# Designs tried in a protein design run: peptides against a protein of PDB entry 3VZA. Part 79

Target 1, 98 residues: chain A of PDB entry 3VZA
Amino acid sequence: RVERLCKSKELFEERLGLEIRRIHNEQLQFIFRHIDHKDPDKPYMFTLSINEQGDYEVTSCTPPLDCISEFQLKVRETNNFSAFIANIRKAFTALSFK
Target 2, 62 residues: chain B of PDB entry 3VZA
Amino acid sequence: AAYVTQLYYKISRIDWDYEVEPARIKGIHYGPDIAQPINMDSSHHSRCFISDYLWSLVPTAW

## One batch from the design tools (peptide; made by RFdiffusion4, then SolubleMPNN)

Design b2_p18_3_s1 (from b2_p18_3 with S2P K6L Q10K M13L)
Fold by OpenDDE base, seed 3:
Structure b2_p18_3_s1 (fold): chain B 98 residues (1-98), chain C 62 residues (1-62), chain A 18 residues (1-18)
Amino acid sequence: as target 1 above (98 residues)
Amino acid sequence: as target 2 above (62 residues)
Amino acid sequence: SPLSALELLKKILSLPPD
């Protein structure tokens, strides 16, 4: 079971180019790679926590995204976490062309 | 952990086939209407293309 | 048994740190 879970995590990390890490102060770090085709290993990341009200809260975003606050609002309204992550990746992708 | 892999599924809605050779990217994407197979030869594509393609399967509509 | 994304996040964040 442990081996399978490890393999699953590795496959998702490599294929989606998304690493999920727990960091200090009860936060999750989402690290996107494979965004910039000229620099596949360049990380695009944000950190996420659940605030005292129980809501999604983005605590950092590197590089910064103008739309991140709107996405935070949208995910709180819709609870569509999948769309939340996908839209962030799309935004990072767009940013990589600038 | 199990929760992390479950989270990946919640994000991507992809279930991998773990029994194929490493060079084969095989799985199923579960969309709202129908399930779609994923079956790629990783040697034919860049890592960026593969990721872009897989993410293209994930709806961005809220 | 099925957990929402929010519940999963809470579970992950509640685990002891390494």
Scores: peptide ipSAE 0.700, ipTM 0.956, DockQ to the pose 0.758
Fold by OpenDDE base, seed 4:
Structure b2_p18_3_s1 (fold): chain B 98 residues (1-98), chain C 62 residues (1-62), chain A 18 residues (1-18)
Amino acid sequence: as target 1 above (98 residues)
Amino acid sequence: as target 2 above (62 residues)
Amino acid sequence: SPLSALELLKKILSLPPD
């Protein structure tokens, strides 16, 4: 089972181009790659925590997204975490077109 | 960890077939109405195309 | 019972950093 879990994580990382890392100060780092077809390894990142109120809180976004605050509000309202992540990737993709 | 893989499923709703050759991207995306099979030859596509395609399966409606 | 995304995040965040 351990081997399967490790393989699963690797498959998701490569195929979705999404790495999830636990970093300092009780935050998760979400790293998107495969966004820019001209530079597939270019990272697009945001960090996420759960604040004292128990709400999703984006603590950083690189490159910055004008819509990230709205997405944070939406995920708090809907609790649709899947749509939250997918919309962020969509926004990063749009940004990559400059 | 198990929690991370569960999180990937919560995000993507994709379940991989772990018993196929590495070059075969095979799995199932579970949408709200229909399960969509995934079956791709990775050698026929770029990494970006594969990722874009898989993410296109994930609804963005809140 | 399956964990919600929020519960999963809390579990992950309780782990040591990578």
Scores: peptide ipSAE 0.702, ipTM 0.956, DockQ to the pose 0.815
Fold by OpenDDE base, seed 5:
Structure b2_p18_3_s1 (fold): chain B 98 residues (1-98), chain C 62 residues (1-62), chain A 18 residues (1-18)
Amino acid sequence: as target 1 above (98 residues)
Amino acid sequence: as target 2 above (62 residues)
Amino acid sequence: SPLSALELLKKILSLPPD
């Protein structure tokens, strides 16, 4: 099972182009790659924590997304974490064409 | 870790087939309506295309 | 029962930083 878990992580990272890291101050870093077809390894990132109120809180976004605050509101309202991540990737994708 | 892989599933709703050859991207996406098989030859596609395709399976409706 | 995304995040966040 341990071997499968390691393989699973690697498959998700490569195939989705999404890396998830635990970083300092009780935050998770989500790193998207494979966004820019001309530069597949270019990272698009955001960090996430659970604040004192127990709510999702985006603590950083690189590059910045105008829609990130709205997405934070939406995920708090809907608890649809899947849509939250997918919409962020969609926004990063759109940004890559600018 | 187990929690991270579970999180990947919560995000993508994809379950990989871990018994196939590395060049084969095989799994199942569990959407709200029906389960969709995934079966791709990775050698036929760019990394970006593969990722875009897989993410296209994930609904963005809140 | 499967953990919610929030529960998973809390568990992951309880781990040491990478």
Scores: peptide ipSAE 0.700, ipTM 0.956, DockQ to the pose 0.824
Fold by OpenDDE base, seed 2:
Order: structure tokens, then sequence, then C-alpha cells
Structure b2_p18_3_s1 (fold): chain B 98 residues (1-98), chain C 62 residues (1-62), chain A 18 residues (1-18)
């Protein structure tokens, strides 16, 4: 099972181009790659924490996204974490074309 | 690792087939209505295309 | 019982740091 879990993580990381890491100060870092077709390894990332109220809180976004605050609000309202991540990737993708 | 893989599933709703050759991207995407099979040869596509395709399966509606 | 995304995040963040 452990081997399968490790393989699963690797498959998700490579195929989705999404790495999830625990970082300092009780945060998760989400790193998107495979966004820029001309530079597939270029990272697009944001960090996420759960604040004292128990709500999703984006603590950083690189490169910055104008829509990230709205997405944070939306995920708090809808609890649709899948859409949250997908929309962020979509926004990063759009940014890569500018 | 278990929680992380579960998180990936919560995000993507994809369940991989772990018994196929590495070059074969095979799995199932579970949407709200119909489950969509995934079956592609990674050697025929760029990494970016593969990722874009898989993410295209994930609804963005809130 | 399957965990919600929020619960998963909390679980991940609650794990002992390496």
Amino acid sequence: as target 1 above (98 residues)
Amino acid sequence: as target 2 above (62 residues)
Amino acid sequence: SPLSALELLKKILSLPPD
C-alpha cells in the first residue's frame, strides 16, 4: 500500500503538473507546472492555510493573481475545493499567455 | 502520503490504473454525472498537453 | 468515512514535521 501511495503521488504530480508540499507555519504550497508550453517547468504557485476561524486562507500567490481573493471567497462560500484549485490553474494558464 | 493522495482525488476526481505500463495514462475521472475513462499514450503528447487535458476534465463551476 | 478537502488539509497540516 505504501508503494502504491508513493506511486499515486508521483503520477498525480507528473500528470497534473501539481505538487503539494507542507511548508513552514502550517501552510500548504501548491505548485503548478506544465502551464507554459514554452517553459513547462516554470512554476506557478500559491500557499494556503487554515486560519483561526477554520477558513481557507491564501497566504501567497506567485505570480500574483487579481482573482485570487475572489476565489478564496468563493471556496469559503461553496466549499468546492476542486473548483478552487481548477480555477486557480485556469487563471495561471491565462496569465501565461500575456 | 495517504492524505495527500486523497487530496489529489478531491481535487481531480481521478482514479489511476496502477497496473498498466508507465507510458500509458489510464484511469477514470468521476464527474457528477458520468464517469469518464482516461486512456492515452503519454509518448504521443507533451507534458503540457496531458496536464491541460486532464485539468479540462475538472469542472470550474463553483 | 471519506474526509472533506478541509479535513484533509487539517490532517496534512497536523502531521508531525519531518
Scores: peptide ipSAE 0.701, ipTM 0.956, DockQ to the pose 0.731

Design b2_p18_3_s2 (from b2_p18_3 with Q10E M13L)
Fold by OpenDDE base, seed 5:
Structure b2_p18_3_s2 (fold): chain B 98 residues (1-98), chain C 62 residues (1-62), chain A 18 residues (1-18)
Amino acid sequence: as target 1 above (98 residues)
Amino acid sequence: as target 2 above (62 residues)
Amino acid sequence: SSLSAKELLEKILSLPPD
């Protein structure tokens, strides 16, 4: 099972182009790659925590997204974490064409 | 870790087939309607295309 | 039952630092 879990992580990272890291101060970093077809390894990132109120809180976004605050509100309202991540990737994708 | 892989599933709703050859991207996407099989030859596509395709399976409706 | 995304995040964040 341990081997499968390791393989699973690697498959998700490569196929989705999404890496998830624990970073300092009780935060998770989500790193998207494979966004820019001309530069597949270019990272698009945001960090996330659960604040004192128990709510999702985006603590950083690189490059910045105008819509990130709205997405934070939406995920708090809907608890649809999947849509939250997918919409962020969609926004990063749109940004890559600028 | 187990929690991270579970998180990937919560995000993507994809379950991979771990018994196939590395060049084969095989799995199942569990959407709200019908489970959709995934079966791609990775050698026929760019990394970006593959990722875009897989993410296209994930609903963005809140 | 499976954990929610938030519960998963909390568990991940509760792990000892690397």
Scores: peptide ipSAE 0.719, ipTM 0.956, DockQ to the pose 0.760
Fold by OpenDDE base, seed 2:
Structure b2_p18_3_s2 (fold): chain B 98 residues (1-98), chain C 62 residues (1-62), chain A 18 residues (1-18)
Amino acid sequence: as target 1 above (98 residues)
Amino acid sequence: as target 2 above (62 residues)
Amino acid sequence: SSLSAKELLEKILSLPPD
């Protein structure tokens, strides 16, 4: 099972181009790659925490996204974490074309 | 690792087939309606295309 | 035992640091 779990993580990381890491101060870092077709390894990332109120809180976004605050609001309202992550990737993708 | 893989599932709703050759990207995407099979040869596509395709399966509606 | 995304985040963050 452990081997399968490790393989699963690796498959998700490579196929989705999404790495999830624990970082300091009780945060998760989400690193997107495979965004820029001309530079597939270029990272697009944001960090996320659960604040004292139990709400999702984006603590950083690199490169910055104008829509990230709205997405944070939306995920708090809808609790649709999947859409939250997918929309962020979509926004990063759009940014890569500018 | 268990929680991380579960998180990936919560995000993507994809369940991989772990018994196929590494070059074969096979799995199932579970949507609100119909489950969509995934079956592609990774050697025929770029990493970016593969990722874009898989993410295209994930609804963005809130 | 199915956890929500938020619960999963909390579980991940609650794991002992290495």
Scores: peptide ipSAE 0.721, ipTM 0.957, DockQ to the pose 0.739
Fold by OpenDDE base, seed 3:
Structure b2_p18_3_s2 (fold): chain B 98 residues (1-98), chain C 62 residues (1-62), chain A 18 residues (1-18)
Amino acid sequence: as target 1 above (98 residues)
Amino acid sequence: as target 2 above (62 residues)
Amino acid sequence: SSLSAKELLEKILSLPPD
């Protein structure tokens, strides 16, 4: 079971280019790679927590995204976490072309 | 942990086939309408292309 | 047995740190 879970995590990390890490102060760090085709290992990341009200809260975003606050609002309204993450990746992708 | 892998599924809606050779990217993407198979030869694509393709399967509509 | 994304996050964040 543990071996299978480890394998699953590794496959998702490599294939999606998304690493999920727990960091200090009850936050999750989402690290996107494979964004810049010229530099596949360049990380694009944000950190996320659940605040005292039980709402998604983005605590950092590197590089910064102008749309991140809007996405936070949208995910709170829709509870569509999948779209939230996918839109962030799309935004990072667009940023990589700048 | 199990919760992390479940979270990946909540994000991507992809279920991998863990019984195929490492070079084969095989699984199922579950969309709102019908499930779609994923079946790629990783040796034919860059890591970036693979990731871009898989993410293209994930709807961005809120 | 099915957890929402938010519940999963909370579960992950509640685990003991390494």
Scores: peptide ipSAE 0.721, ipTM 0.957, DockQ to the pose 0.769
Fold by OpenDDE base, seed 1:
Structure b2_p18_3_s2 (fold): chain B 98 residues (1-98), chain C 62 residues (1-62), chain A 18 residues (1-18)
Amino acid sequence: as target 1 above (98 residues)
Amino acid sequence: as target 2 above (62 residues)
Amino acid sequence: SSLSAKELLEKILSLPPD
């Protein structure tokens, strides 16, 4: 099962182009690749924590997204984490077209 | 990494078939209405196309 | 497991450093 878990993580990382990393100060970093078809390895990333109130909190976003604050509000209201991540990727994709 | 893989499922709603050869992208996407099979030959597509396609399966409605 | 996304995040963040 451990081998399968490792394989599963690798498959998700490669196929979704999404890496999830734990970083300092109780945060998760979400790194999107495969966004820019001209530069597939270019990273688009944000960091996320659960604050003292128990709410999702975006602590950084690179490159910046105008919509990230609204998305944070929406995920707090709906608890739709899937839509939250998918909308961020959609926004990064739109940004990659300049 | 059990929690991380579970998180990937919560995000994507995709369950992979781990018994096929590496070049075959096979699994099931569990959408809100009906489950849809995924079955792709990765050698026929770019990495970006594959990712875009898989993400297109994930609803963005809040 | 039936953990929510938020609960999964909390579980991941509670694990000791590797």
Scores: peptide ipSAE 0.720, ipTM 0.957, DockQ to the pose 0.771

Design b2_p18_3_s3 (from b2_p18_3 with Q10E K11L M13L)
Fold by OpenDDE base, seed 1:
Structure b2_p18_3_s3 (fold): chain B 98 residues (1-98), chain C 62 residues (1-62), chain A 18 residues (1-18)
Amino acid sequence: as target 1 above (98 residues)
Amino acid sequence: as target 2 above (62 residues)
Amino acid sequence: SSLSAKELLELILSLPPD
């Protein structure tokens, strides 16, 4: 099963172009690739924590997204984490064309 | 890695078929209404196309 | 698993460093 778990992570990373990393200060880093078809390895990333109030908190976003604060509000209201991540990827995709 | 893989499922709602050859992208996407099969030959597509396609399966409605 | 995304995040962040 351990081998399968490792394989699963690798498949998700490659196929979704999404890497999830634990970084300092109790944060997770979400790194999107495969966004820019002209530069598939270019990273688009944000960091996320759970604050003292138990709420999702975006601690950084690179490149910056105008909509990230609104998305943080929406995920706190709806608890739809899937839509949260998918909307961020959509926003990064839109940004890559500008 | 167990929690991370579970997190990937919570995000994507995709369950991979781990028994097929590496070039085959096979799995099931569990949408809100019905489950949709995924079955692609990765050699026929770019990495970006594959990712875009898979993400297109994930609803963005809050 | 019946864990929520938030619970998964908390568990991941609670694991000891490698």
Scores: peptide ipSAE 0.691, ipTM 0.955, DockQ to the pose 0.786
Fold by OpenDDE base, seed 2:
Parts: sequence; C-alpha cells; structure tokens
Structure b2_p18_3_s3 (fold): chain B 98 residues (1-98), chain C 62 residues (1-62), chain A 18 residues (1-18)
Amino acid sequence: as target 1 above (98 residues)
Amino acid sequence: as target 2 above (62 residues)
Amino acid sequence: SSLSAKELLELILSLPPD
C-alpha cells in the first residue's frame, strides 16, 4: 500500500503537473507546472491555509492573480474545492498567454 | 501520504490504473453524471498537453 | 472513511513535520 501511495502521488504530480507541499506556518503550497507550453517547468503557485474561523485562506499567489480573492470567496461559499483548484489553474493558464 | 493522494482525488476525481506500463496513462475520471475513461499513450503527447487534457475533465463550475 | 477537502487539508497540516 505504501508503494502504491507513493506511486499515486508521483502519477498525480507528473500527470496533473501539480505538486502539493507542506510549508511553514501551517500552510499548503500548491505548485502548478506544465502551464506554459514553452516552459513546462515554470512554476505557478499559491499557498493556502485554514484560518482561525475554519475558512480557506489564500496566503500567497505567485504570479499574482486578480481573481484569486474572488475564488477564495467562491470556495468559501460553495465548498467546491475541486472547482477552486481547477479555476486557479485556468487563471494561471490564461496568464501564461499574456 | 494517504491524505495527499486523497486530496488529489478530491481535486481531480481521477482514479489511476496502477497496473499498466508507465507510458500508459490509464484511469477513470468520475464526474457528477458519468465516469469517463482515461487511456492515453504518454509518448504521443507533451507533458503540457497531457496535463491540459486531464484538467479539462475537471469542472470549473462552482 | 470519506473526508472533505478541508478535513484533508487540516489532517495534512496536523501531521508531524518531516
């Protein structure tokens, strides 16, 4: 099972181009790659925490996204975490074409 | 970790087939209505295309 | 056991540091 779990993580990381890391101060870092077709390894990332109120809170976004605050609001309202992550990737993708 | 892989599933709703050769991207995407099979030869596509395709399976509607 | 995304995040963050 441990081997499968490790393999699973690796498959998700490579195929989705999404790495999830624990970082300091009780935050998760989400690192997207495979966004820029001309530079597939270029990272697009944001950090996320659960604040004292129990709400999703984006603590950083690099590069910055104008829509990130709205997405934070939306995920708090809908609790649709999948759409939250997918929309962020979509936004990063759009940004890569600018 | 188990929780991380579960999180990936919560995000993507993809379940991989772990018993195929590494070059074969095989799995199932579970949407709200139907399950969509995934079956790709990774050698025929760029990493970016593969990722874009897989993410295209994930609904963005809130 | 089915956990929500938020619960998973909390559990991940609660794990001992490596």
Scores: peptide ipSAE 0.690, ipTM 0.955, DockQ to the pose 0.749
Fold by OpenDDE base, seed 3:
Structure b2_p18_3_s3 (fold): chain B 98 residues (1-98), chain C 62 residues (1-62), chain A 18 residues (1-18)
Amino acid sequence: as target 1 above (98 residues)
Amino acid sequence: as target 2 above (62 residues)
Amino acid sequence: SSLSAKELLELILSLPPD
């Protein structure tokens, strides 16, 4: 079971180019790679927590995204976490073309 | 790790086939309407293309 | 699992640090 779980995590990390880490102060770090085709290992990342009200809260975004605050609002309204992450990746992808 | 893998599923709605050769990217994407198979030869594509393709399966509509 | 994404996040964040 542990071996399969480890393999599953590695497959998701490599295939989606998304790493999820727990970091200090009760936050999760989402690290996207494979965004820039010219530099596949270049990270695009944001950190996320659940605040005292029980709401999703983006605590950092690197590089910064103008749309991140709107996405935070949308995920709070819809609870569509999948769309939240996917839209962030789409935004990072668009940013990589600049 | 169990919660993290479950989180990956909540994000991507992809269930991998863990019994195939490493070069084969095989699984099922569960969309809102019909489940779609994933079956790719990783040696035919760049890492970026593979990731872009898989993410293209994930709806962005809120 | 019937856990929501938010519940999963909270559970992950509740685990002991490495």
Scores: peptide ipSAE 0.693, ipTM 0.956, DockQ to the pose 0.825
Fold by OpenDDE base, seed 4:
Structure b2_p18_3_s3 (fold): chain B 98 residues (1-98), chain C 62 residues (1-62), chain A 18 residues (1-18)
Amino acid sequence: as target 1 above (98 residues)
Amino acid sequence: as target 2 above (62 residues)
Amino acid sequence: SSLSAKELLELILSLPPD
């Protein structure tokens, strides 16, 4: 089972181009790759925490996204975490076209 | 790792087939109405295409 | 599991550092 869990994580990381890391101060870092077809290894990332009120809070975004604050509001309203992550990737993709 | 893999499922709604050869990307994407099979030969596609395709399965409607 | 995404995040963040 442990071996399968490790394999599962690796498959998701490679196939989705999404790495999830726990970092300092009770935050998760989401790292997208495979965004820019000309530079597949270029990272697009954001960090996320759950604040004292129990709400999703984006603590950083690199590169910056103008829409990230709106997405934070939307995920708090809808609790649709899947759409939240997917929309962020969509926004990063759009940004990669400059 | 258990919670992280569950989180990946919550994000993507994809369940992989772990019993196939490494070059085969096989699984199922679960949508609200239908289940979409995934069955790709990774040697025929770039990493970016594969990721873009898989993410295209994930709804962006709030 | 019936855990929500938020609950999963909270659990992940509550685990001891590796």
Scores: peptide ipSAE 0.690, ipTM 0.955, DockQ to the pose 0.816

Design b2_p18_3_s4 (from b2_p18_3 with Q10E M13L D18E)
Fold by OpenDDE base, seed 1:
Structure b2_p18_3_s4 (fold): chain B 98 residues (1-98), chain C 62 residues (1-62), chain A 18 residues (1-18)
Amino acid sequence: as target 1 above (98 residues)
Amino acid sequence: as target 2 above (62 residues)
Amino acid sequence: SSLSAKELLEKILSLPPE
C-alpha cells in the first residue's frame, strides 16, 4: 500500500501539475506547474493554513492574484475546497496570458 | 502520503487506474452528476494539455 | 476514511515539514 500511495502522489503531481508540500509554520504550499504552455515548469504557487479560528487562510500567493482574497472568502462560506483550488488554477492560467 | 493522496482526491475527484501501463492515463472522474472515464495516451499530448484537460473536469462553481 | 478537506489539511499540517 505504501508503494501504491507513493505512485498515486506522483501520478497526481505529474498529471495535474500540482505539488503539495508541508512547509514551516503549519502551512501547506500548493505549487502549480503546466500553466504556461511556453514554459511548462514555471511555478505558480500559494500557501495555505488553518488559522486560530479554524478558517482557511491564504498566507502568500506568487504571483499575486487580485481575486485571492475573494476566493478565500468564498471557500470559507461554501467549504468547497475543490472549487477553491480549481478557481485559483483558473486565475493563474488567465494571468499567464498577461 | 495517505492524507495527501486523499487531499488530491478531494480536490480533483479523480481515481486513477494503477494497473495500466505508465503511458496510459486511465481513471474515473466523479463529478456531481455522472462519473466519467478518463483514458488517454500520454504520448499523444503535451504535459500542459493533459493538465488543462484534467482540470477542465473539475467544477469551478462554488 | 472520509475526512473533509479541512480535516485532511489539519492532519497534514500536524506533521513536520519534509
Scores: peptide ipSAE 0.725, ipTM 0.957, DockQ to the pose 0.879
Fold by OpenDDE base, seed 3:
Structure b2_p18_3_s4 (fold): chain B 98 residues (1-98), chain C 62 residues (1-62), chain A 18 residues (1-18)
Amino acid sequence: as target 1 above (98 residues)
Amino acid sequence: as target 2 above (62 residues)
Amino acid sequence: SSLSAKELLEKILSLPPE
């Protein structure tokens, strides 16, 4: 089972180009790659925590996204975490063309 | 690792087929309506294309 | 065994640091 879980994680990381890491101060770091077709390894990332109120809170975003605060609001309203992550990737993708 | 893999599923709604050869990207995407198969030959596509395609399966509607 | 995304995050964040 452990081997399968490790394989699963590796497949998701490579195929989605999304790495999820636990970092300091009770935060998760989401690292997107495969965004820029000319530089597939260039990372686009944000960090996320659950605040004391139990709400999703984006603690950083690199490169910065104008829409990230709105997405934080939307995920709090809808609890659609999938759409939250997908929209962030979409925004990073759009940013890579500029 | 179990929680992380579950989180990937919550994000992507993709369940991989772990029994196929490494070059085959095979799985199932579970959308709100009908489950859709994923079946790609990774040797035919760039890493970026593969990722873009898979993410295109994930709805962005809130 | 059906955790929400938020619950999964909390579980992950509660694990011992590596």
Scores: peptide ipSAE 0.724, ipTM 0.957, DockQ to the pose 0.788
Fold by OpenDDE base, seed 5:
Structure b2_p18_3_s4 (fold): chain B 98 residues (1-98), chain C 62 residues (1-62), chain A 18 residues (1-18)
Amino acid sequence: as target 1 above (98 residues)
Amino acid sequence: as target 2 above (62 residues)
Amino acid sequence: SSLSAKELLEKILSLPPE
């Protein structure tokens, strides 16, 4: 099972182009790649925490997204974490077209 | 890594087939309607295309 | 029962930084 879990993580990272990392100060870093077809390894990332109120909080976004604050509000309202991540990727994709 | 893989499932709703050859991207996407099979030859597509395709399966409706 | 996304995040966040 351990081997399968490791393989699973690798498959998700490669196929979705999404890496999830635990970083300092109780934050998770979500790193999207495969966004820019001209530069597939270019990272698009944001960091996320659960604040004192128990709410999702985006602590950084690189490159910045104008819509990230709205998405944070939406995920707090809907608890649809899947849509939250997918919409962020969609926004990064749109941004990559410059 | 169990929690991370579970998180990937919560995000993507994809369950991979771990018994196929590495070049085969095979799994099942569990959307709000019927489950959709995933079965593609990675050698026929770019990494970006594959990722875009898989993410296209994930609803963005809140 | 499976954990919610938030519960998963909290459990992951309890781990040391990578």
Scores: peptide ipSAE 0.724, ipTM 0.957, DockQ to the pose 0.855
Fold by OpenDDE base, seed 4:
Structure b2_p18_3_s4 (fold): chain B 98 residues (1-98), chain C 62 residues (1-62), chain A 18 residues (1-18)
Amino acid sequence: as target 1 above (98 residues)
Amino acid sequence: as target 2 above (62 residues)
Amino acid sequence: SSLSAKELLEKILSLPPE
């Protein structure tokens, strides 16, 4: 089972172009790749924590997204984490077109 | 690692078929109404196309 | 008894550092 779990993570990372890392200060880093077709390895990333109130909190976003604050509000209201991540990727994709 | 893989499922709603050759991207996306099969030959597509396609399966409605 | 996304995040964040 451990072997399958490792394989599963690798498949998700490669196929979705999404890496999830635990970083300092109780944060998760979400790194999107495969966004820019001309530079597939270019990272688009944000960091996320659960604050003292138990709410999702975006602690950084690189490159910055004008919509990230609205998305944070939406995920707090709806608790739809899937839509949250998908919308961020969609926004990064739109940004990559300049 | 179990929690991370579960998180990937919560995000994507995709379950992979782990018994196929590495070049075959096979799985199931579980949408709210219909389960959509995934079956791609990775050698026929760019990494970006594959990712874009898979993410296109994930609803963005809040 | 599946965990929510938020619960998963909390579990991940509570793990020992690598």
Scores: peptide ipSAE 0.723, ipTM 0.957, DockQ to the pose 0.751

